# Peptides against a protein of PDB entry 3WG5, part 322

Target 1, 218 residues: chain A of PDB entry 3WG5
Amino acid sequence: LAKNIVYVAQIKGQITSYTYDQFDRYITIAEQDNAEAIIIELDTPGGRADAMMNIVQRIQQSKIPVIIYVYPPGASAASAGTYIALGSHLIAMAPGTSIGACRPILGYSQNGSIIEAPPKITNYFIAYIKSLAQESGRNATIAEEFITKDLSLTPEEALKYGVIEVVARDINELLKKSNGMKTKIPVNGRYVTLNFTNVEVRYLAPSFKDKLISYITD
Target 2, 218 residues: chain A of PDB entry 3WG5 as posed
Amino acid sequence: LAKNIVYVAQIKGQITSYTYDQFDRYITIAEQDNAEAIIIELDTPGGRADAMMNIVQRIQQSKIPVIIYVYPPGASAASAGTYIALGSHLIAMAPGTSIGACRPILGYSQNGSIIEAPPAITNYFIAYIKSLAQESGRNATIAEEFITKDLSLTPEEALKYGVIEVVARDINELLKKSNGMKTKIPVNGRYVTLNFTNVEVRYLAPSFKDKLISYITD

## One batch from the design tools (peptide; made by RFdiffusion4, then SolubleMPNN)

Design b2_p30_6_s2 (from b2_p30_6, 13 letters changed)
Fold by OpenDDE base, seed 5:
Structure b2_p30_6_s2 (fold): chain B 218 residues (1-218), chain C 218 residues (1-218), chain A 30 residues (1-30)
Amino acid sequence: as target 1 above (218 residues)
Amino acid sequence: as target 1 above (218 residues)
Amino acid sequence: SAELKKLAEEAIERAKGKGVILPVLSVGLG
């Protein structure tokens, strides 16, 4: 009986154009092997909005389900990470993680203060994040409040409010709890029911380039 | 009868990337020897949030129980130290120590005044600290108040409110009082019952590099 | 070393790029 393969890969750090390359590489490998899904263990404090939007598009164009897993405990899908999660086929969080804080900024001043984005940019991202939530059948009001109130949630709160689908301590619990769930957005135009009953888990390592850039950007 | 080994190491000063290296080194040594636990004697006024989050992750990824012990009397697990403690398998405090004061800041102005973090950052760390408390079965309301009210607690208060597990004057009393306790978070996916009935205590010294950097940063 | 330096420079240039930032939590816990 052909074992369904689930890939697991890690994305850690700031969201940049290089992070896009990581997502693209990982998803492409999993697509080539016709994996049942890829789980991306995500830990990010945020990053560039343009890179984030490209990552969301790449996830939505995936030929296989992409599960964003905020992992390990202590990790976050902060800011850009929340958008990426909301653009994915399924969101899971480990205990001790967080999601939210999505307000756009122009940058930091010399004194470290935030330079706020003008209303036009803030409103654009409100519409964008609400659209991601609506398309995925997640809580669009909370998605908006991630910007307007700079809201951040625990896994239990995020589950309760319908922002995420799964709270799981590890990959095995994630597979168990998400088995039989439908993807929150389509894969190749169809909502897919995840089948994690008989799966082989394969871990993807970062490339040497990925390790080097992560080391430099940390 | 194979003696269970308990390692004891000290972390003192500001939480930085170098402090992460100390935690990683100490935990790795104890893991290699399959120690029953490592006790980290912690005395910190706080530090960098990124380094703190990495330390929390390293503790949570430990193959052995990591006990944070706020020690000696007069020490504190202030700010970043509280997060580290809440991310650990067990928290102990000596009499005359303190825990709390976890409000994030952007830094200090030239006059020494605190530059407050924007609400988005404060809310992020509220969610983060609550998540750590919830995962470890500790008081999430008090954890939030460590930020929102800049709350600081004595050992007796912290124990009473369910923030910590043990008040102990020294390592021997800590071992005695924590014997038979379950870890507040899993070790390798399982809650471990601590066995300190027949243990050898081994002290880890800071490396020469650790001593030099501590001397420069103090 | 040259490739490392180029990658570092590219990463720095990417970080300097003008655009909307979804905030990176670069904060101290005092």
Scores: peptide ipSAE 0.045, ipTM 0.328, DockQ to the pose 0.061
Fold by OpenDDE base, seed 3:
Structure b2_p30_6_s2 (fold): chain B 218 residues (1-218), chain C 218 residues (1-218), chain A 30 residues (1-30)
Amino acid sequence: as target 1 above (218 residues)
Amino acid sequence: as target 1 above (218 residues)
Amino acid sequence: SAELKKLAEEAIERAKGKGVILPVLSVGLG
């Protein structure tokens, strides 16, 4: 029986326009090969709100399920990462990772202090994050609190509160646990039942450009 | 003879993920209607680098020519706006507008002072902006100086130095002057000769979401 | 040139990544 393909790619660092390019490239490759899904191993401290919104839109336009996997242990889907996760077809977290802390800021001051966003911006993102949660059938109250309380959750808490769908130690456990789950948002207008029976896992390496940008930003 | 359609849309304010959404929406509408081109009336003081890079990519992926028009008089394509312009198929400016001032920053301090970007980031954007200029056959030296000297130019200077292609007072003059010009970058792998003979101009209004976000960011 | 663009994008991403923050303006061009 022809093995279904699951792609795995890593996105690490700040959410930027380049992160969008990475998402777009990785998803496009997986779409072209008619993959069962793509798993994005995400580790981000946050980043740009605009890039985040574009990434969410790109995920929502995917012809295949996009699974956000907060990985490895010690990683986070912080701030922008949480929005991206909430906009995806399935969220998984490894033990020892975190999600949340979504309060928008205008930036950092010279002294490293946070410049607060005006209430209008904060309220916009509250509405936005709640919409993502509601559309995905996830906990919209907690999603709001990711902003209003700058709340961060462990994988166990996030699972308990219905923010995420899976806690898994590695790709194999993720595939095992998510097999037979329905996507939390539609793929091409349909909720897809994930089929990870007899899958070939293909790892997508970062492009040369991806490596170079990562080197510059580290 | 069936009139070719040229769309005109306005993007004003800071470059954010929402600005990307605006670009994407406007270009998509124009693509769907097989427009001859879309003119984006741009007025921006700058914004997020990641959003900017996504916008540039979206413009480069457009199935139709995207003309950046720095408009009205008093408007600017400042910072991120300059990158967007340099990434487009044609740049026009109205009299009394400006382009340039592209030095990247990490943000503003609590006192409103600029937090300088590390040399690595600055050098990255120097390489990036030079690449945009080179690919579009525009002045890469001046593009670099937009960063290294934080240079700003008038329309007349920008035209003189080969940074932009057209100075025009309004849409009608822009269409007249740019008629028969080749795009500075390819559309679907081909340099397109603009045909603005007997065109219908259609103005795209901002969506409700666009209005709301603009209201929040203003 | 495409590679340089991607490098700049990644550099921007890393600059933003110092904090768990969805800053609208973490790396400003201006």
Scores: peptide ipSAE 0.048, ipTM 0.230, DockQ to the pose 0.111; fails the geometry check
Fold by OpenDDE base, seed 1:
Structure b2_p30_6_s2 (fold): chain B 218 residues (1-218), chain C 218 residues (1-218), chain A 30 residues (1-30)
Amino acid sequence: as target 1 above (218 residues)
Amino acid sequence: as target 1 above (218 residues)
Amino acid sequence: SAELKKLAEEAIERAKGKGVILPVLSVGLG
C-alpha cells in the first residue's frame, strides 16, 4: 500500500551521467518506500543529451509519480531540463523561474560561441521533444518552438500554453495545488491521481559522492 | 507447431557487430522454441552501417516474426535503428519515442562537425532504405526523406505516414493491437498473421557477455 | 582476466573501425 509519504530531492547543475545517478538513487529510494510521489527540485542550465535521455527513461520507468519542480525562484529547467520535465509525471515551476531553450548544440567554440548542431541532430530532437509533449498531453507546438525559436517561458506562460501543470511558491503550495491531479504520463501503465492529503514530506539529502562531484564540477 | 509463446528482448545502444550478435542470439532462441514472435525493444542512437545491414539480413532470415518495438518512452530508433525497423516484420513505437534521421556520414571532425558521406554513399543508402520500405509496404517517400531531409518522426506521425504499424504503451498493448496483423514482410516465404491470443510472454535477459560489453561501452 | 582484456580490445577496435556511420547522436543540450 502506498504510504502517505512524499519525497523531495534537489538536483542542481549540469545534466551529466552523474545527474542520472542522482535521479536513479532518489527515485529508487522513493519507490522502495512506496511513496505517493517524489518531487525533484530542478535547477539546470542544460547538459548532455545522452544523460538527459537516460534520465527521461528512468523517470518514465518509475513505479511512483515523479514531479519535476523548477525551484527555487531564479532556477531554470533550461535545455535538458525541459526535456526532463516533459518526460515527467507532473511539472511545476516556482515564480521567477524559466523553462525552454532546447536547441541542441555540438558545443562551444574557443571564443564561447555556440557550435550549431547539424540539421540531422536538430530534427531528431524536434521529433523527440514533440513526442514527449504529445505523450504527456502537453503543448507539442511550443515544445518544438523551444528548439526552433530558442523559446524560453515564464511559469505563467508555460502554464497558460499547457506546457506545465502547476505554478507554486513552495512545496506546501505545490502539494496543495497538485492534490487530485492526474499524472500526465502513466505510472505502471496507469494514470495516477495524486493524493497529497495528510502526507509526510521527507527530504533526501545528496550523498557524500554527490557533494564531492558537485564540488569538483562547480 | 508454433507455441503460444512470444519472446521479448532488449537491445540498447549503438549498432555494432556486438548488436548483431545480440539479435542473432535472441532470434535463434525464439526460433528454437518455435515462438509465435519475438519482440525486440529497441533503443539506439545509430551506429555502423555494415552492422545494420547484417542485422536487417538476420531479421529477414528469421523463421519467426521479428517485431521491432521502439521502447521505452524516450527511446529512439535513430538512423541505423530506422533501417532495422524497416527491415522487420512489424514496427511498433511507444509514445514519447522517435524514428528517423538516417543520413549516412563518414564520421565526426575534430570540432564535432559531421563529415558528410560522398554522394555515392548517400545515394546507395537512399536506394537501400527505399527498397526496405517498398518491400515491407511502408512509405518509401518518407523513408527517402529520413535521409534527404534528415527527417525524424513521432510515433503518431510515423503511424500516420505508414512507416510503422503500431503505437503501444507497453507489451500488453502491443500484443493486443498487433493481434491479427499480417507481417509486413514474409516469414519463410509467407506473410504470417500474428496470433497473440493466450500467449505466454518470455523475457530474454542479456548474457553475461552482453552485460560486460555494455559496461565497457557505457 | 584474459577474457576482459579481449573484450576491451574488441570494443576499442570496434570504436576505431573505419566505415560508413549511421550517425550516433552524441550532442549537448546547452
Scores: peptide ipSAE 0.047, ipTM 0.290, DockQ to the pose 0.061
Fold by OpenDDE base, seed 2:
Structure b2_p30_6_s2 (fold): chain B 218 residues (1-218), chain C 218 residues (1-218), chain A 30 residues (1-30)
Amino acid sequence: as target 1 above (218 residues)
Amino acid sequence: as target 1 above (218 residues)
Amino acid sequence: SAELKKLAEEAIERAKGKGVILPVLSVGLG
């Protein structure tokens, strides 16, 4: 029986234009093989809003389910990572990870102080993050509070509040728990039921370029 | 006699992905008109490394000479601005401007302290800035010291040390002094001799978007 | 004008997307 393939890839570090290229490459590979899904092990402190929005769009255009897995323990989907997660077909977190802290900033001053985003920018991202939450049937009030209160959640809290769908220790537990779940956003216009029975897990390695960039940005 | 056109555009503020769009737009306009050159009046305290590298690449791909002019007096090509300048076809500075201070940082702590970049990142940018200097026939030792010593130079020092090519008070003096100079990097695979005899200077205005971004980032 | 506001909002949206750092420990140059 043709084994359904699930791809797993890691994206670590700041969300940049290069991170977009990583997402695009990984999703494209999984699409080409008609994989059941791709799981992105995400660990990010945040990044660029433009790259984030492009990544969200790329995920939403995916021909297969894209699962964001905040992994390993100690990892975070902070700021831009939260937006990406909220734009995905399923969110999972490992115990000991975090999600949230989504307040946009303009940057840092020379003295290291955060330059606050003007209300117009903050309000835009409030609307954007709420839209992502609403479209995915996730807690839009908490999504707003990720900005307005700079809230960060544990996996247990995020699950409880309906921000994420799965708490899992590893890929095997993730596959087990998410089997039979419907995607939180459509794939090719339809909500897909995940089928992780009799699947082959294939790990995608970072390209040399990916390694180099990660090495430079880490 | 068909007047050679020289475009002049201003880029001020932090180097971001938006700054890349500004460079791209301005250079594209000048390329479309087969201008003799474009002069970018640059005033930046620094910015994002990714945007900087993309800007450098865009300049190097230009079909016409791109002159970075640190202007007006009081302006700087600090940090990312120095890299951009070193990646350009010619560097000019106005009296009372500065160049240098290129040490990469990871950001600022909540207390405003600089978070130092790990040695790997610092060494990457040392290699990168030295490459830019060497490729342009500029002082690679000083380029390294812009990072290792956080060095900043006056226009006179920068000229003396072979970091820049021109000290000029205004566009007219810049055109006069740079007339007959060869580009420090190739244009379409060839070093170009600048011809600023009988040129029409055309100023490119920032787009509404450029103004808005500048307003938001300033 | 409503059109300028929309253009400004779109420009802000595009600008926000590109310039807004969602708190990154960004490697800042300078």
Scores: peptide ipSAE 0.052, ipTM 0.333, DockQ to the pose 0.087; fails the geometry check

Design b2_p30_6_s4 (from b2_p30_6, 16 letters changed)
Fold by OpenDDE base, seed 2:
Structure b2_p30_6_s4 (fold): chain B 218 residues (1-218), chain C 218 residues (1-218), chain A 30 residues (1-30)
Amino acid sequence: as target 1 above (218 residues)
Amino acid sequence: as target 1 above (218 residues)
Amino acid sequence: MEELKELAEKAIARAKGKGVEIEALSVGLG
């Protein structure tokens, strides 16, 4: 039985293999304690596709609901962050945040210009992001346009268009608004109704390694 | 006018954005001193495609010949390393080294298994590696097979098949054998005849940052 | 250690302004 505990952890910066480790560690802790959910406060400009795909898979394998919360104001779930969000059980955004801009790139040239992904790669990620949206009952058309139009949305727009589920200013408002919502994808094969009545909020701190990496990457 | 100076620098480990910085720094130093050439002693198991492509571009933009030397014995120019080599002005290998195994991957799954690249990505890199081989007058069929067959070659095989230009045990032998050879791609729009008569060999040391990253990455 | 390596590499890339990976298809070539 799930405890009336909600974990909150922060993931900031580029999505990398280390970010996968962070997700894995945080979700594992919450799973082990049979938490009602884990909220990941996400702020990312993007990152690696492989790490992103692994993170999505890890979220989908979670024994508890994983809520992606784009937070604080000024944060973004850009590029890889959008895929991660769309792969999660619930998406929330704080006012003043953004989501989208999911165009895949091969990298940057010497002059700092973007090396465009070939159509074949772009099409792969279009199919991938659409599948994430469809599986989660979210707007697959907008998901595609995150790539094809490099679309970026405000929280209000994302909510309106059915990309996200919650706009919330803080954790308390998020818990309040998401209470009683069903997850957008299954947990252990079933859609879970979130129960945030009288929950204990526990914040997970980054490991020393997490801090060091963040420091080096910032 | 080029000085009778040849720079030698080592690049070891995974090909990353930092590896690009190493290549850029080393080549820039050699360019600034109007060196006859720079030899990069390369030992890599592979790495990131974006970094690889940037490195290839940087080599192709070099004002002086860039010689990729797979060294020492036991080293490899695997995966990304092969692309870099094929993009260079001259490839040398020490006995007991290898080149090839260029299959692109999306990453690793949670269980450590390889996430295979979709055919679209694989085909992109097939075209890319073939173009590098063709532009450098090297064996494009073998270049393709580095991907399609995950082919890995010995120095002798690579030489025989026209993938590389020199097999050399050390820098002295490399200089001796490559003296009078034409670069396989242009330098400043022209194919350069290497002049290693009475050259001064200067070794470039990794920066402190290079050492630190190497240490962290090892 | 490999993860730290990748992070360090990315961090360095960021610090150098070259590593701001938008969704870089990190096609691992190996």
Scores: peptide ipSAE 0.053, ipTM 0.260, DockQ to the pose 0.072; fails the geometry check
Fold by OpenDDE base, seed 4:
Structure b2_p30_6_s4 (fold): chain B 218 residues (1-218), chain C 218 residues (1-218), chain A 30 residues (1-30)
Amino acid sequence: as target 1 above (218 residues)
Amino acid sequence: as target 1 above (218 residues)
Amino acid sequence: MEELKELAEKAIARAKGKGVEIEALSVGLG
């Protein structure tokens, strides 16, 4: 039985293999403690596709609900962050955040211009992001348009269009609003109704290693 | 208790987020069936570093031994493939295969030239690959040289230098030679002695999704 | 091992942020 504990951790910056390690560590800690859920405060401009896909898989394999919370105001779940969100059990956004802009690229040229992905890659990610949306009962049309139109949405738009589940100003409001919601994807093969009644919020700080890596990647 | 089953699956092509999904799926199937091990027939020219690192992590988290088998003859565990191999419970190679050539790059320029990774990135991967080698009791000096000298080895050389554990022409010879070997890294916190006495070999085919993705990425 | 993995992950993160690929086409989502 889950303890009345909700973990909160922050993941900020580019999505990389290190970001995967952070997700893995944070989720593992919360799993070990039989937490009701973990909330990941996400702020990312995007990153690597492979890391993103691994993170999605790690979230889907979580023994507890993983809530992606685009936070604080000014944060974004851009590009890779959108995929991660769509792969999670619940998406929340703070006012003043954004989600979307998911067009895959091969990288940046020496002059800083985007190297466009070939159609085959773009189409792959269209199929992938649509599948994430469909599996989670979220708006697959908008998910596709995150790529095809490089669409970026406000929290209110994202909520309206069925991309996300919660708009919340802070953790307390998030817990309040998401209490009683069912996860958008299964946890251990079943959809879980979130119980945030009388929960202890535990914040996970980045490990020394996390801090160092973040420092190195910054 | 493990069934007397060994799974065999093929992973071919560039290491990407999709490759991670393949590893995850294959290993999960084998775990669920309490297989004695899974053998991944690997043939890769390399790929994405983030995908590689996630794959390594997935292998290390496996509930059963994951054997990387560079197969068939003509195959390579190049670049990312070398890291994956070094992160696995056992490495085998078929005659006529290769391992190594691990120098990280930022990509290819428009003219097809390699964009060199800055020293900080190269040094990071040197440290990483050395750690994989050390943790698995494999030759960390050669692992470093896979990067610093872009060294590529034959199976015989790799075996001689303590990079790999088995040279085998086919699955049957692999099973025979690896029977009674201890995994080079722990499985569920312990080093496992492989028991390939009277095992059933089960081949895992790529899913339709795997086939489609492979088709798109080819 | 965890420390090295973390360092590697950070380096990869930096490398990824910089488009670091190990001999394959870097597909980034950015």
Scores: peptide ipSAE 0.042, ipTM 0.240, DockQ to the pose 0.073; fails the geometry check
Fold by OpenDDE base, seed 5:
Structure b2_p30_6_s4 (fold): chain B 218 residues (1-218), chain C 218 residues (1-218), chain A 30 residues (1-30)
Amino acid sequence: as target 1 above (218 residues)
Amino acid sequence: as target 1 above (218 residues)
Amino acid sequence: MEELKELAEKAIARAKGKGVEIEALSVGLG
């Protein structure tokens, strides 16, 4: 009986134009193989807003479900990572991870202090993050508060408040708990019921280019 | 039976003089073929005010209906994009998109902070955006608040407040929902009832020049 | 209405000279 394939890939570090290329490459590989889903193990402190928006678009254009998994313990889907998660087909978090802190900034001053974004920019991202939450059937009020209150949540809180769908310790538990769940946004115009009953897990390694750029940006 | 043609083209990125050339080219192609309409999939963070005004004029001079569609999910008709949308024959938004944040700025300071426009310029654009809303039968109060409050809206809010006409997930749903609607501004001096019952969709690709400039401005 | 239009045109001309941008969000999310 043909095994359903689930790809697992890691994206770690700041969200940049290169991170978009990583998402695009990983999703494209999984699409080509008609995978049941791809799980992106995400660990990011944040990054560039334009790259984030492009990544969200790429996820939403995916021909297969894209699961954002905040993993391993100690990882975060912080700032830009929260937007990416909210734009995905399913969000999972490992115990000991965090999500939120989504307030836009203009950057850092010479003394390392945050330069606050003007109200125009803040309001734009409030509308944007609320839209992502609403479309995915997630808590839009909390999504707004990720910005207005710079709120960060534990996995248990995020699950309780309806921000995420699954708390799982590892890939096996994630597959078990998400089996039979419908995607929170459509895949090719249809909400897909995930089938992880007879699944083969395939890990995608970063390309040489991915490793080099990660090394330069770290 | 002769199929009505609807063109679909994408405009993404900052609004510049080159963006005007893209609008002009796309609309001209659709005019030459006597299309029922052209749908412009718009995703812009804003741009130059002069280019924006020229684009609005070009849309209003179109011999066929120009539909602005904020698409895909994650896209925005931000700042200049809002003016362009309000100047068009019909506005649609996909779920997960945003519109608004229209306050004019003079640019960015050396530290990346916004340089605010003087009151005279702000007041000009308040009058301008209100005029676009009034002429198109859209909410002029909210249009003003896009500037005065730097307001951004979700598709659902924009529909509710009478800023836009359609929320649609894709081109097929857009055509279905907008079928039988009258244009919000006249086409060649007449309000046109859109007929999308027997329609062939044709996608326009960006020219090589369009791709090159997009690459340089990214 | 005409006076407002003329003032607006003059303001636009001045704004064109000053490179008025309707904000492009070059924003970082931190």
Scores: peptide ipSAE 0.046, ipTM 0.247, DockQ to the pose 0.065; fails the geometry check
Fold by OpenDDE base, seed 3:
Structure b2_p30_6_s4 (fold): chain B 218 residues (1-218), chain C 218 residues (1-218), chain A 30 residues (1-30)
Amino acid sequence: as target 1 above (218 residues)
Amino acid sequence: as target 1 above (218 residues)
Amino acid sequence: MEELKELAEKAIARAKGKGVEIEALSVGLG
């Protein structure tokens, strides 16, 4: 029987291989305790595509629902963060946050200009992001436009267009609004109805290693 | 019980990681004393987007109301300053100040010309600033136009268009006019009614480090 | 402490490798 436990953890900063390790650790802890779900409070400007794809895969292999919550106000799920969100079981955003801007790049030139990805790479990620949207029953047209038009959305717009599932100011409101919702992708082959009735919220603190890396990257 | 104390601090210059430290320090002091509010007298031409976003987040996490006061006359909340203001619990402006001009840039070329941000970045900040406006119940159309039209407004215009809440010549007038107003965003999940009846005003001086950095950057 | 910093820097450096970046906002607001 699933314990009435919901884990909450924070992931902030660029998406890297270390970010993958954070996701893996947090999800593993929540899996071990047979949690109802884990909520990842996400704030990212983007990052590495390879790390992003691995994170998406790890989320999809989770034994419990992984909720991406773009939080707190002022946070973003930009670029790689959007892919991660679209690969998750439920997306929530706080007011004052943003999602989108998913165009792949090769990096920045010395002058700070973007080095454009070749069409082949762009087309690959268009197909990839559309696939994530389609699999999760989210707006694939908007997902494509996150790349082709470099579109960014408010929480209200994202909800309206069917990109996300919840707008919530805090964890309590998120739990209240998402209670009884079905996951947008399966958990172990089954769509799960979220049960957030009388749940215990457990916060996972960043490891010492997590804190150190965050400190160095900031 | 909230003490009848209002803190006032000044932040001047470019928005940087150090500016974040100033905000954090000032707000923390005011929180520790359970102040009714802190007023930040802001004068900035803009600065770093990452620092700005962190500042907004810090303000929104404040345990007490943070009032942005564009002051003194001749000051501006330009670019990053506008975002910070829109992320705060209350905005006031002194006569002779300005707000707006929020178009993101990559920097300045050697000849002093602006290096334009790619559409992706511009669109991201459009979504972000609109989200801040929407969350605070302020004019999201004008917020967008701060970017798309590089719009700048006088205090009177900003008040008229619902961007700000108060026009005041000094701290005393600000306290008088804002007394009984509700915060435009929640404090710990609740909209707070400001109580500035018989308050003690406490000025926070810049730290030695603050003075030194200001001296170096000026 | 220095060893941990070095390890973290190496981990970050490895993570910053030449792969496709999905745009990290390093933007100035002029």
Scores: peptide ipSAE 0.046, ipTM 0.249, DockQ to the pose 0.062; fails the geometry check

